# Ledger of designs, part 85: peptides against a protein of PDB entry 1BH9

Target 1, 89 residues: chain A of PDB entry 1BH9
Amino acid sequence: FSEEQLNRYEMYRRSAFPKAAIKRLIQSITGTSVSQNVVIAMSGISKVFVGEVVEEALDVCEKWGEMPPLQPKHMREAVRRLKSKGQIP

## One batch from the design tools (peptide; made by RFdiffusion4, then SolubleMPNN)

Design b2_p22_6_s2 (from b2_p22_6, 14 letters changed)
Fold by OpenDDE base, seed 4:
Structure b2_p22_6_s2 (fold): chain B 89 residues (1-89), chain A 22 residues (1-22)
Amino acid sequence: as target 1 above (89 residues)
Amino acid sequence: SRERELARIEEAERRRREEEER
């Protein structure tokens, strides 16, 4: 990793979805209580998903000859690319 | 160094997990 990549990775690793917030969100969608294990699993999946989208968006930004911070256009293109690759639904 | 950066990341994650378990 370059220093910049390490810094971005560090920020990603330090970031987390609060379990309480995830629990509330899931329960809002399902209308029922969820277990701690479900919250843990969904938190992990969500973090991986966000990481993949951001990584793709950084690639888009680089391919367009632009520099961070990421803009909405990079995020939109990232999602489009990931869908086309079948990496996200 | 990269090793020191990785160590800081690992320590930050450890602290976060400990705080969430409280």
Scores: peptide ipSAE 0.023, ipTM 0.441, DockQ to the pose 0.000; fails the geometry check
Fold by OpenDDE base, seed 3:
Structure b2_p22_6_s2 (fold): chain B 89 residues (1-89), chain A 22 residues (1-22)
Amino acid sequence: as target 1 above (89 residues)
Amino acid sequence: SRERELARIEEAERRRREEEER
């Protein structure tokens, strides 16, 4: 891996969603209070999901013959591709 | 190890950012 790829991986590994924000978001959707374990689980799933979208967007960027940083057009195309593959609803 | 390599990269980037901010 290039230094740039390793840097991106390290940034991803250290990134995290604030638990309070995730809790508030889930409660906004469910209309009820949620447990700490639910917040932890959803935080992990959300991180993986974001990682998958970003990975797909990097593939899009490469296939279009473009260089990082990622642009909104790459993210939009990534989401479209993931939906087409049935990886996201 | 991969962890040592990541740590070295992070330290190098931190130094570069600190140099760009002086």
Scores: peptide ipSAE 0.022, ipTM 0.481, DockQ to the pose 0.000
Fold by OpenDDE base, seed 2:
Structure b2_p22_6_s2 (fold): chain B 89 residues (1-89), chain A 22 residues (1-22)
Amino acid sequence: as target 1 above (89 residues)
Amino acid sequence: SRERELARIEEAERRRREEEER
């Protein structure tokens, strides 16, 4: 990857999910209250997941001969590739 | 490696944030 692509990856990676939003999402699935530790853990896992998808999407964008910013089509293809590689469910 | 370069960028960003919070 170019320096510019690395910087773009880092820009996405440095973003943070609000704890309140993660808590609400988990509670909507579980139907019950969750602890702060669960929110922290899920926030971390979510961050790693988003990082992997964004990294793969940048690779897709480059391989297609396209220039940033990332588009939804790059994200969709990234997810498809990561699933095919067994990197994500 | 790409991973090492990303780690260096991440560390630099962290340091900048810590300086801005002072």
Scores: peptide ipSAE 0.018, ipTM 0.417, DockQ to the pose 0.000; fails the geometry check
Fold by OpenDDE base, seed 5:
Structure b2_p22_6_s2 (fold): chain B 89 residues (1-89), chain A 22 residues (1-22)
Amino acid sequence: as target 1 above (89 residues)
Amino acid sequence: SRERELARIEEAERRRREEEER
């Protein structure tokens, strides 16, 4: 892996969804208040999910002989592949 | 430290590639 790739993964690891935004999103779906622990758990799950999709999209981009940044077509193909593999519902 | 974090990332990615090649 290149230094650029390692830096990108470092930035990903250090990134986090804003807790307030996650809380609002969950509450908009459930119609009820949620605890701080639920927000933390959902933030973690969301981060992992996004990471898996982005990783697959980068692989798609490379396999198509294209260069970053990722485009919507890479993301759509990534989701399709992950669904086909049973990695996401 | 940044160096330790990068080393862990590199090792994890190396292991993943080795598993994909099998």
Scores: peptide ipSAE 0.025, ipTM 0.460, DockQ to the pose 0.000; fails the geometry check

Design b2_p22_6_s3 (from b2_p22_6, 10 letters changed)
Fold by OpenDDE base, seed 4:
Structure b2_p22_6_s3 (fold): chain B 89 residues (1-89), chain A 22 residues (1-22)
Amino acid sequence: as target 1 above (89 residues)
Amino acid sequence: EREEERRRREEEEERRRREEEE
């Protein structure tokens, strides 16, 4: 790991979605109340998913010879790449 | 030959997508 990769990994490791926000989001989609265990599981999966998308978007940004911050175009291309690899639906 | 042609097409399609987003 470069120092920059380590710093990104540490920030990612320390990050967490607020349980109340995830609960409200799931409830807005399902129309029903969800258990605490569903909120924990979905928070974990969402964290992994965001990590993978941001990592691929950084690779896109670098390959395009662009500097941070990430732009919407990098995120769109990252999602396209991950879909084409079968890593996301 | 066929793998190089596939790679060139993928690179051209990526370049086109980049240019459409600028």
Scores: peptide ipSAE 0.289, ipTM 0.781, DockQ to the pose 0.000
Fold by OpenDDE base, seed 5:
Structure b2_p22_6_s3 (fold): chain B 89 residues (1-89), chain A 22 residues (1-22)
Amino acid sequence: as target 1 above (89 residues)
Amino acid sequence: EREEERRRREEEEERRRREEEE
C-alpha cells in the first residue's frame, strides 16, 4: 500500500452510517418496524457497497490520468464497470 | 487475435465514453 492508499483505507474504516438514519430509511421502504440486527446488517452491506463503488471510481480516476477529488464522471463510469462485471445489479 | 480485437474494442468504447463526459 502507498501512504495515500493507507490514508484512504483509514478514512473508510472510520466512516459509519448513523443507525437511526438507516432504521428510518428501511422503515420508509418496508412500511414496517425493523429489528436492530437488520439495521446492523444493512449498515454493513451498504458500507461494503459504497466502498466497492468508490474503489472502482478511484481506479477510473487514475486510469484517466486525473487527480482527486472524485468527479461525477468517475462515479458513472465505475457503476457501469461494476454492472458489466456482474458485481452490482 | 480474437482476445486482442476484444480488448481494442473495449478500449475504444471506454475512450468514447470519456470523450462524451468532457
Scores: peptide ipSAE 0.291, ipTM 0.784, DockQ to the pose 0.000
Fold by OpenDDE base, seed 2:
Structure b2_p22_6_s3 (fold): chain B 89 residues (1-89), chain A 22 residues (1-22)
Amino acid sequence: as target 1 above (89 residues)
Amino acid sequence: EREEERRRREEEEERRRREEEE
């Protein structure tokens, strides 16, 4: 791991979706109260999904010879690549 | 051959998409 990879991993590890925001979002979709375990599971899945998109966007940024921070163009290309690979719907 | 042609098309399309975002 480069020092830069370690820093990215630490930032990703420290990042979390606010449980209250995820709870409100799920409740707005389901129309019902959700358990704490559902909020934890959905927060985990959402974090993994964002991680995969950000990882592909970093690969795009590097392939394009660009430097961080990630731009919306890298995220758009990452989502397109992940869709074409069948990794996201 | 067919796989290399597919890869070249994908690389050309990616280059075009990059140029459209610059």
Scores: peptide ipSAE 0.294, ipTM 0.786, DockQ to the pose 0.000
Fold by OpenDDE base, seed 1:
Structure b2_p22_6_s3 (fold): chain B 89 residues (1-89), chain A 22 residues (1-22)
Amino acid sequence: as target 1 above (89 residues)
Amino acid sequence: EREEERRRREEEEERRRREEEE
């Protein structure tokens, strides 16, 4: 890892979705109140998912000979690749 | 042969998607 890669990984590791936002989102989908454990689990899964998408988008950006910051086009191609690999639905 | 043809199609489709996003 370069120092920049370590810094990005540390920022990702320290990042967390706001529990209240995740709770509201789940409740808007389920129509019912959700437990704290469901919010924790969904926050964890969501963080892993965002990490995988951002990692694949960085690989897209590099493969296209482009420099950061990530653009919407890199995110679209990343999601397409992850779907094609069966890594996301 | 068939694997190389598949790889060439995937590379061409990726190039097309890149060009559509420029």
Scores: peptide ipSAE 0.284, ipTM 0.777, DockQ to the pose 0.000

Design b2_p22_6_s4 (from b2_p22_6, 10 letters changed)
Fold by OpenDDE base, seed 3:
Structure b2_p22_6_s4 (fold): chain B 89 residues (1-89), chain A 22 residues (1-22)
Amino acid sequence: as target 1 above (89 residues)
Amino acid sequence: DLEEHLRRLEEEERREREELEK
């Protein structure tokens, strides 16, 4: 792995969704209050999900002979591919 | 209440971001 790849991983590791925003979103769907542990769990799952989409998008970018930063077209193609593979609904 | 709890969560997240950006 290159030093640049390690730096990107560190940035990903440090990133997080705002817990307050996640709590509001979940409660808007469930119609009831949720515990802090539910928010933590859902935040973690959401981060992993986004990470998988971004990883696929980076692969798309490379396969198309392009360089980062990622563009909306890479994200759309990534989602299409993941759906085709059955990795996301 | 819920509004007070959400405000405290936002304050905690702000402090965590400030520590990471030092």
Scores: peptide ipSAE 0.033, ipTM 0.493, DockQ to the pose 0.000
Fold by OpenDDE base, seed 2:
Structure b2_p22_6_s4 (fold): chain B 89 residues (1-89), chain A 22 residues (1-22)
Amino acid sequence: as target 1 above (89 residues)
Amino acid sequence: DLEEHLRRLEEEERREREELEK
């Protein structure tokens, strides 16, 4: 891996969705109280999901012959591709 | 209550992030 790739991995590893925000979001959807374990699980799943989208977006950026940082167009195309592959709904 | 619990979670997470940045 390049130094840039390692740096991105480190930033990803250190990143996390705020537990409070996730809890609030889940409860707004379910209409009921949510346990800490559910928040932790959902936070983890969400992080993985975002990671997959970002990875695809980086691939899009490269394939288009463009350089970072990622732009909204890369994210939109990434989502489109992942949907077409059946990786996301 | 829920508001107090959320506040505590935010404070805890902030501390965890600060430790990771050291």
Scores: peptide ipSAE 0.027, ipTM 0.491, DockQ to the pose 0.000
Fold by OpenDDE base, seed 1:
Structure b2_p22_6_s4 (fold): chain B 89 residues (1-89), chain A 22 residues (1-22)
Amino acid sequence: as target 1 above (89 residues)
Amino acid sequence: DLEEHLRRLEEEERREREELEK
């Protein structure tokens, strides 16, 4: 790993969705209260999902010969690519 | 009651983030 990759990994590892926000979101969808374990699980899944999208967006940025920060166009292209690969619905 | 629980979670997460940032 390059230092840049290691740094990105560390920042990603330390990042997380607020549990309270995730709980509110889930409850808004389900219409009922959810357990702490459900919130933890959904938070983890969401983190992985965002990580995959961001990683793909960074690849897009690099392939286009552009430099960070990521722009909406990189994110849109990343989502398109991941959908085409069947990695996201 | 739910509001109080959510507030508590937010406070816990704040403390966890502050610890990780040190």
Scores: peptide ipSAE 0.032, ipTM 0.491, DockQ to the pose 0.000
Fold by OpenDDE base, seed 5:
Structure b2_p22_6_s4 (fold): chain B 89 residues (1-89), chain A 22 residues (1-22)
Amino acid sequence: as target 1 above (89 residues)
Amino acid sequence: DLEEHLRRLEEEERREREELEK
Protein backbone atom coordinates (compact mmCIF):
# COMPACT_ATOMS: atom_id res chain seq x y z
CA PHE B 1 0.00 0.00 0.00
CA SER B 2 1.03 3.59 -0.58
CA GLU B 3 1.68 5.94 2.33
CA GLU B 4 -1.55 7.76 1.46
CA GLN B 5 -3.53 4.51 1.63
CA LEU B 6 -1.97 3.67 5.01
CA ASN B 7 -2.87 7.11 6.35
CA ARG B 8 -6.48 6.75 5.15
CA TYR B 9 -6.69 3.28 6.68
CA GLU B 10 -5.36 4.54 10.01
CA MET B 11 -7.89 7.38 10.07
CA TYR B 12 -10.68 4.95 9.15
CA ARG B 13 -9.57 2.49 11.86
CA ARG B 14 -9.65 5.23 14.50
CA SER B 15 -13.00 6.67 13.36
CA ALA B 16 -16.34 5.57 14.81
CA PHE B 17 -19.95 6.66 14.90
CA PRO B 18 -20.89 8.14 18.28
CA LYS B 19 -22.75 5.45 20.25
CA ALA B 20 -25.27 7.94 21.61
CA ALA B 21 -26.14 9.17 18.12
CA ILE B 22 -26.55 5.62 16.79
CA LYS B 23 -28.75 4.70 19.76
CA ARG B 24 -30.96 7.75 19.21
CA LEU B 25 -31.26 7.00 15.50
CA ILE B 26 -32.21 3.34 16.02
CA GLN B 27 -34.73 4.22 18.72
CA SER B 28 -36.29 6.89 16.49
CA ILE B 29 -36.89 4.19 13.86
CA THR B 30 -37.93 1.26 16.09
CA GLY B 31 -39.90 3.29 18.62
CA THR B 32 -38.38 1.26 21.48
CA SER B 33 -35.19 1.10 23.57
CA VAL B 34 -32.19 -0.86 22.25
CA SER B 35 -29.39 -2.70 24.05
CA GLN B 36 -25.72 -1.73 24.13
CA ASN B 37 -24.87 -4.78 22.00
CA VAL B 38 -27.31 -3.65 19.30
CA VAL B 39 -25.68 -0.20 19.27
CA ILE B 40 -22.20 -1.77 18.99
CA ALA B 41 -23.31 -4.08 16.18
CA MET B 42 -25.08 -1.32 14.23
CA SER B 43 -22.10 1.03 14.70
CA GLY B 44 -19.78 -1.61 13.24
CA ILE B 45 -22.07 -2.43 10.32
CA SER B 46 -22.52 1.28 9.57
CA LYS B 47 -18.75 1.86 9.65
CA VAL B 48 -18.15 -1.00 7.19
CA PHE B 49 -20.92 0.27 4.90
CA VAL B 50 -19.60 3.84 4.87
CA GLY B 51 -16.06 2.52 4.37
CA GLU B 52 -17.12 0.55 1.28
CA VAL B 53 -18.92 3.56 -0.20
CA VAL B 54 -15.95 5.87 0.47
CA GLU B 55 -13.50 3.34 -1.01
CA GLU B 56 -15.61 3.11 -4.17
CA ALA B 57 -15.93 6.91 -4.30
CA LEU B 58 -12.13 7.30 -4.07
CA ASP B 59 -11.80 4.83 -6.94
CA VAL B 60 -14.33 6.87 -8.96
CA CYS B 61 -12.43 10.07 -8.19
CA GLU B 62 -9.15 8.51 -9.35
CA LYS B 63 -10.69 7.00 -12.50
CA TRP B 64 -12.12 10.40 -13.44
CA GLY B 65 -8.63 11.90 -13.08
CA GLU B 66 -9.65 14.08 -10.14
CA MET B 67 -8.10 14.69 -6.72
CA PRO B 68 -9.60 14.50 -3.20
CA PRO B 69 -11.53 15.72 -1.31
CA LEU B 70 -14.51 13.67 -2.41
CA GLN B 71 -17.48 15.55 -3.85
CA PRO B 72 -21.18 14.61 -3.94
CA LYS B 73 -20.82 13.51 -7.57
CA HIS B 74 -18.21 10.89 -6.53
CA MET B 75 -20.48 9.58 -3.77
CA ARG B 76 -23.52 9.36 -6.08
CA GLU B 77 -21.52 7.50 -8.72
CA ALA B 78 -20.04 5.17 -6.08
CA VAL B 79 -23.52 4.23 -4.82
CA ARG B 80 -24.70 3.66 -8.39
CA ARG B 81 -21.75 1.35 -9.11
CA LEU B 82 -22.15 -0.60 -5.88
CA LYS B 83 -25.86 -1.13 -6.61
CA SER B 84 -25.02 -2.23 -10.16
CA LYS B 85 -22.52 -4.78 -8.81
CA GLY B 86 -25.05 -5.99 -6.24
CA GLN B 87 -22.81 -5.00 -3.30
CA ILE B 88 -25.53 -2.81 -1.77
CA PRO B 89 -29.35 -3.03 -2.13
CA ASP A 1 -33.36 8.09 32.64
CA LEU A 2 -32.59 7.81 28.91
CA GLU A 3 -31.49 11.44 28.58
CA GLU A 4 -28.97 11.10 31.42
CA HIS A 5 -27.64 7.81 30.01
CA LEU A 6 -27.17 9.32 26.53
CA ARG A 7 -25.35 12.31 28.05
CA ARG A 8 -22.93 9.95 29.82
CA LEU A 9 -22.30 8.05 26.57
CA GLU A 10 -21.54 11.31 24.75
CA GLU A 11 -19.03 12.26 27.46
CA GLU A 12 -17.33 8.83 27.19
CA GLU A 13 -17.13 9.10 23.38
CA ARG A 14 -15.62 12.59 23.73
CA ARG A 15 -12.90 11.27 26.09
CA GLU A 16 -12.13 8.39 23.71
CA ARG A 17 -11.74 10.81 20.77
CA GLU A 18 -9.44 13.06 22.81
CA GLU A 19 -7.19 10.08 23.66
CA LEU A 20 -7.00 9.00 20.00
CA GLU A 21 -5.95 12.52 18.95
CA LYS A 22 -2.82 12.43 21.22
Scores: peptide ipSAE 0.024, ipTM 0.484, DockQ to the pose 0.000

Design b2_p22_7_s1 (from b2_p22_7, 9 letters changed)
Fold by OpenDDE base, seed 3:
Structure b2_p22_7_s1 (fold): chain B 89 residues (1-89), chain A 22 residues (1-22)
Amino acid sequence: as target 1 above (89 residues)
Amino acid sequence: STLEKILKALMEYALKNPPVLS
C-alpha cells in the first residue's frame, strides 16, 4: 500500500489497548488469573502482532480493489497469508 | 496453542474496539 495509506493508520499502530480489557481477554482463554507482568508482556506482543496483521490486511484490501476501513474478511485473509508465509504460527 | 488463541481474541477485539493513545 501507499505511504499515504500507511500514514493514515500510523496512529492506530502506535496506540495501545486498555490493560483491563487485555487482562480479561487473557483470563477468558486461560481460565485462570494472570499477573500484571504477564498482562504487560502480552500487551506488547499483541500490539506488534496486530500491527503486522493490519499491514497485511491493508495490502489485501488494496489487491482486492477495495478501500479502507478494513473489514473482518481482510483480517482473516491477512492471517491466512501470514501463516502461508511462515510469519505467524 | 494458548498464545495463538489469545492473539486471535485480541485481533477480534481490535476490530471492535479501536486502541487508544496513551
Scores: peptide ipSAE 0.325, ipTM 0.829, DockQ to the pose 0.481
Fold by OpenDDE base, seed 4:
Structure b2_p22_7_s1 (fold): chain B 89 residues (1-89), chain A 22 residues (1-22)
Amino acid sequence: as target 1 above (89 residues)
Amino acid sequence: STLEKILKALMEYALKNPPVLS
């Protein structure tokens, strides 16, 4: 990957989701309140997920002979590939 | 499993709501 691509990837990795949103999302599934530690853990997993998707998407973009920025089609294909690889549910 | 459901939900959320730099 180019330096620019790596920079974008790192930016996504260092980004974060609102804690409240993550908490609500988890609780909507569990049906009960969750601890701050659980939220933190899930937030971390979410960031890792984003990073993996972005990395795969950048690879897709490159393989398709295209240049950044990433487009929805790259992200969709990335998710498809990651699922097929068993890297994400 | 519950965890899997959570992960899938997080994935959907992440794809629809890009994270923000802090």
Scores: peptide ipSAE 0.346, ipTM 0.834, DockQ to the pose 0.661
Fold by OpenDDE base, seed 2:
Order: C-alpha cells, then structure tokens, then sequence
Structure b2_p22_7_s1 (fold): chain B 89 residues (1-89), chain A 22 residues (1-22)
C-alpha cells in the first residue's frame, strides 16, 4: 500500500462506533437490555469488521490503479469480495 | 441465529455510518 493508503487505514483503526448506537442496534434485535460487556464485545467486533473492509477496499483501489480517498465503489467491491471469501456474513 | 442477525445488523450499520475518531 502507498503511504497515503496506510495513513487512511490507520485512521479507521483509531476510530470507533458510538456505544449507544451499538447498544440500541443489539437491543432492537434481542428485545431485551444488554450488558456493558456485551456492548464492548460487539463494538470490538464491529471495529474488526471495519478494519477488514477498509483493508480490502484499499487493496481494490490499488488494484484498479486508483488513488485514495476510498469511494463507494471500492467499499462495495470490498464487501463483495469478503463475502465471497467467507470472511464476513 | 440471534447472533448472526446481530452481526449482520452491525455490518449494515457500519457500512452506512462510518466510525468516529477517538
């Protein structure tokens, strides 16, 4: 990856989803309250997911001979590839 | 399963709502 690609990837590595949003999302499915530990665990999983998608998207961008910033088409292709590899549901 | 539903929902959320720097 280029220096710029690595920099953007690192930015995502340092980011996180709002705890409240994760909690609401989980509870919308379970129908019951969830513990703080569950929210933390799911937040971590979400972070890993973002990392994998961004990494794949950066790879797609590079392989297509394009430069950052990532565009929707890169993200869509990344998700498609990861699903095909069985890395994400 | 419930877990699968949660994971899929989280994925959909993540794709529509980028994470925030912390």
Amino acid sequence: as target 1 above (89 residues)
Amino acid sequence: STLEKILKALMEYALKNPPVLS
Scores: peptide ipSAE 0.343, ipTM 0.835, DockQ to the pose 0.699
Fold by OpenDDE base, seed 5:
Structure b2_p22_7_s1 (fold): chain B 89 residues (1-89), chain A 22 residues (1-22)
Amino acid sequence: as target 1 above (89 residues)
Amino acid sequence: STLEKILKALMEYALKNPPVLS
């Protein structure tokens, strides 16, 4: 990846989802309250997921001969490819 | 399963809502 691409990737790698948002998301599925440890674990999973999608999207962008910043089309294609590889549901 | 539902929801949320820089 180019320095510009790595910069974008690092931005996502160093970012995180708000605890409250993750908690609400989980509880919307379980229907019951969840512990802080569960939220922490799921927050980590969320961050890893973002990293994987961004990494794939940057690869898509490069392979298409385009330059950052990433666009929705790159993200959509990234998700499609990751699903095909069985890396995400 | 519940876990699969959560993971699916996380994916949808993450794609629609960019994470916050720390």
Scores: peptide ipSAE 0.348, ipTM 0.833, DockQ to the pose 0.691

Design b2_p22_7_s2 (from b2_p22_7, 9 letters changed)
Fold by OpenDDE base, seed 1:
Structure b2_p22_7_s2 (fold): chain B 89 residues (1-89), chain A 22 residues (1-22)
Amino acid sequence: as target 1 above (89 residues)
Amino acid sequence: SVKEQIMKALMEYALANPPVLA
C-alpha cells in the first residue's frame, strides 16, 4: 500500500458512528431501550467492520492497478471478497 | 434472531453512511 492508502486507512480506523444513530438502530429492532455500554460496544464492532471493509477495498484498488480514492466498485468488491473468505456474514 | 438482525442492520448502516472522526 502507498502512504496515502495507509493514511486513509488510519483515518477510518479512528472514525466512529454517531452514538445516537447506533442507539436508534438497535432500539428499532429490539423495541426496548439499550444502555450506553451496549451502544459503545456495538459502535466499536461497527467500526471494526468498516475498517475491515476499507482495508480490503484498498487491497482491491491496488490489485486492480488503480489509484485512490476508493470508489463504490472497490467497496462492493471488498464486501464480496470478505464474505467469500468468511470474514463477514 | 435478534442478534442477526442487529448485525445485519449495522452492516447496512455502516456501508451506507460514512463514519466521522471523533
Scores: peptide ipSAE 0.238, ipTM 0.784, DockQ to the pose 0.745
Fold by OpenDDE base, seed 3:
Structure b2_p22_7_s2 (fold): chain B 89 residues (1-89), chain A 22 residues (1-22)
Amino acid sequence: as target 1 above (89 residues)
Amino acid sequence: SVKEQIMKALMEYALANPPVLA
């Protein structure tokens, strides 16, 4: 892999969603408090999800004959495709 | 299910709020 790829990975690795936001989001669904471990787990899943969507969006961008940076339309199409593939609910 | 609801909510949140560097 290239230095650029490594840098992108490092940025991805260091990124995270605010715990308070994730906690509040989950609790809005469950109607009750959730543990710190649950928040951590769900935060990780969400982060992986974003990575998967971005990967798909890059593929969409390429298939449409377009170049980065990704645009909202690429992200929307990526989500649609992932749903059709059964990779996301 | 609750699981599916949570996942859908997280997906929506994630798409609207990209992760921030820690």
Scores: peptide ipSAE 0.264, ipTM 0.798, DockQ to the pose 0.801
Fold by OpenDDE base, seed 5:
Structure b2_p22_7_s2 (fold): chain B 89 residues (1-89), chain A 22 residues (1-22)
Amino acid sequence: as target 1 above (89 residues)
Amino acid sequence: SVKEQIMKALMEYALANPPVLA
């Protein structure tokens, strides 16, 4: 990967989702309140997921002979490939 | 299952919303 691609990946690696958003998302499904630890755990999983998708998308971008920044088509293809590989449901 | 629902929702949220730098 180019330094630019690595920098973009690093941005996602260092990013996080708002705790309130994750909390609301989980509670909308469970119908009950969730602990702070659950939110932290789910936030971590979400972050890892984003990282995996971005990494795959960067690979897609390179394989297609295209340059950053990542586009929606790269992200869509990344998700498709990860599903195909069984890395995500 | 609840687990599957949560994971699906998280994936959809993550892809639709850019994370914020910590």
Scores: peptide ipSAE 0.252, ipTM 0.787, DockQ to the pose 0.735
Fold by OpenDDE base, seed 4:
Structure b2_p22_7_s2 (fold): chain B 89 residues (1-89), chain A 22 residues (1-22)
Amino acid sequence: as target 1 above (89 residues)
Amino acid sequence: SVKEQIMKALMEYALANPPVLA
């Protein structure tokens, strides 16, 4: 990794979804309260998901003969492809 | 299933609300 790559990774690593939002979201589905550990786990999974989408989007960008930064069209196509591959629901 | 519902909901949220620096 270059210094720039490490910096980008660090920023990504340090980012997170608001716990309250994740908690509310989960509880809206389950209808019951969830523990902090569940929220943490779900937050992590969500973050990993975003990472996977971004990775796929970069591939899409490359396949289309384009260069970063990623655009919404890349993200949309990435999600479509991941769904087609069964990697995301 | 509940699992699938949660995952789909989280995905939708994540895509609509990029994570922010803590």
Scores: peptide ipSAE 0.261, ipTM 0.797, DockQ to the pose 0.812

Design b2_p22_7_s3 (from b2_p22_7, 9 letters changed)
Fold by OpenDDE base, seed 1:
Structure b2_p22_7_s3 (fold): chain B 89 residues (1-89), chain A 22 residues (1-22)
Amino acid sequence: as target 1 above (89 residues)
Amino acid sequence: EVAEKIMKALMEYALANPPVLS
């Protein structure tokens, strides 16, 4: 990976989803309130998921001989590959 | 089943919304 790709990966690695959004999402499914610890845990899981997708997308971009930034086609291909590898549901 | 629904929803949200750098 190029330095730019690595820096982009680090940016996503340090990013996070809004707590309120995650809470609303979970509660819309459960129909009941959830604790902040549950929100934190689910936020972490979601973050790890995004990290895996971004990493795979960067790999796709490189393998296709293309330059950053990532495009929707890279993300779509990344998800496909990760599902194929059994790394994501 | 609830867990599956939550995970699927989180995946969809994550793919549709970029995380925010803090």
Scores: peptide ipSAE 0.307, ipTM 0.825, DockQ to the pose 0.742
Fold by OpenDDE base, seed 4:
Structure b2_p22_7_s3 (fold): chain B 89 residues (1-89), chain A 22 residues (1-22)
Amino acid sequence: as target 1 above (89 residues)
Amino acid sequence: EVAEKIMKALMEYALANPPVLS
């Protein structure tokens, strides 16, 4: 890994979604309270999702012959490709 | 159906709100 890749990995490893936000989001759909374990599980899934989208977006950027940083168009195409592959709903 | 709705909502939220460093 390059220094830049290591820095991005470290930032990813240390990042997380606010538990309160995830809890509110889930409860807005279920209409009932959710446990801490459910929030933790959903937070983990969301973080994995972000990682997959960023990975795909970097691949898109490279395949299009473009240089970082990632742009909205790369993220949009990444999501489209992941949906097409059935990797995300 | 509920699980699918939750996943879609989480995806939308995640894309609009990047995770924060702890």
Scores: peptide ipSAE 0.289, ipTM 0.814, DockQ to the pose 0.813
Fold by OpenDDE base, seed 5:
Structure b2_p22_7_s3 (fold): chain B 89 residues (1-89), chain A 22 residues (1-22)
Amino acid sequence: as target 1 above (89 residues)
Amino acid sequence: EVAEKIMKALMEYALANPPVLS
């Protein structure tokens, strides 16, 4: 591994979605309040989801014979492919 | 289905709002 990889990992580890935003989002659907633990769990799932989309997007980028950084078209195609694979709704 | 709605909403939010560094 490289120091650059460690830095990227650290950034990922320390990043998070605002709890208030996640809470509001869930409650707008359920119509009822949700616990802090639910917010934490959903935040984690969302973070993992982003990672999966990025991973797929990098694969798309490579398959298209292109080089990073990722572009919107890579992200859009990644989401499409993940939906096609049934990995995301 | 509630679970699916939540996941779709989270997906849309996550793609539109990148996580912030703490």
Scores: peptide ipSAE 0.300, ipTM 0.816, DockQ to the pose 0.805
Fold by OpenDDE base, seed 3:
Structure b2_p22_7_s3 (fold): chain B 89 residues (1-89), chain A 22 residues (1-22)
Amino acid sequence: as target 1 above (89 residues)
Amino acid sequence: EVAEKIMKALMEYALANPPVLS
């Protein structure tokens, strides 16, 4: 891997969703409070999800003969493709 | 069903609010 790839990984590793936001989101669905461990787990799942979407979006971008940075259209198409593949609900 | 609702909500949130460095 290149230095750039390593840097991207480091940024990904260090990034996270605000716990308060994730907690509020889950509680809006369940209608009741959730534990810190649930918030942590859901935050991790969400982060993995973003990674998968970005990876797919980069593939879309390439297949369309376009260059980064990713645009909303790439992200939308990525989500569509992942759904069609059954990789996301 | 609850799990599915949570996952869908998280997906929508994640797409609209990318994670930030901490």
Scores: peptide ipSAE 0.294, ipTM 0.818, DockQ to the pose 0.804

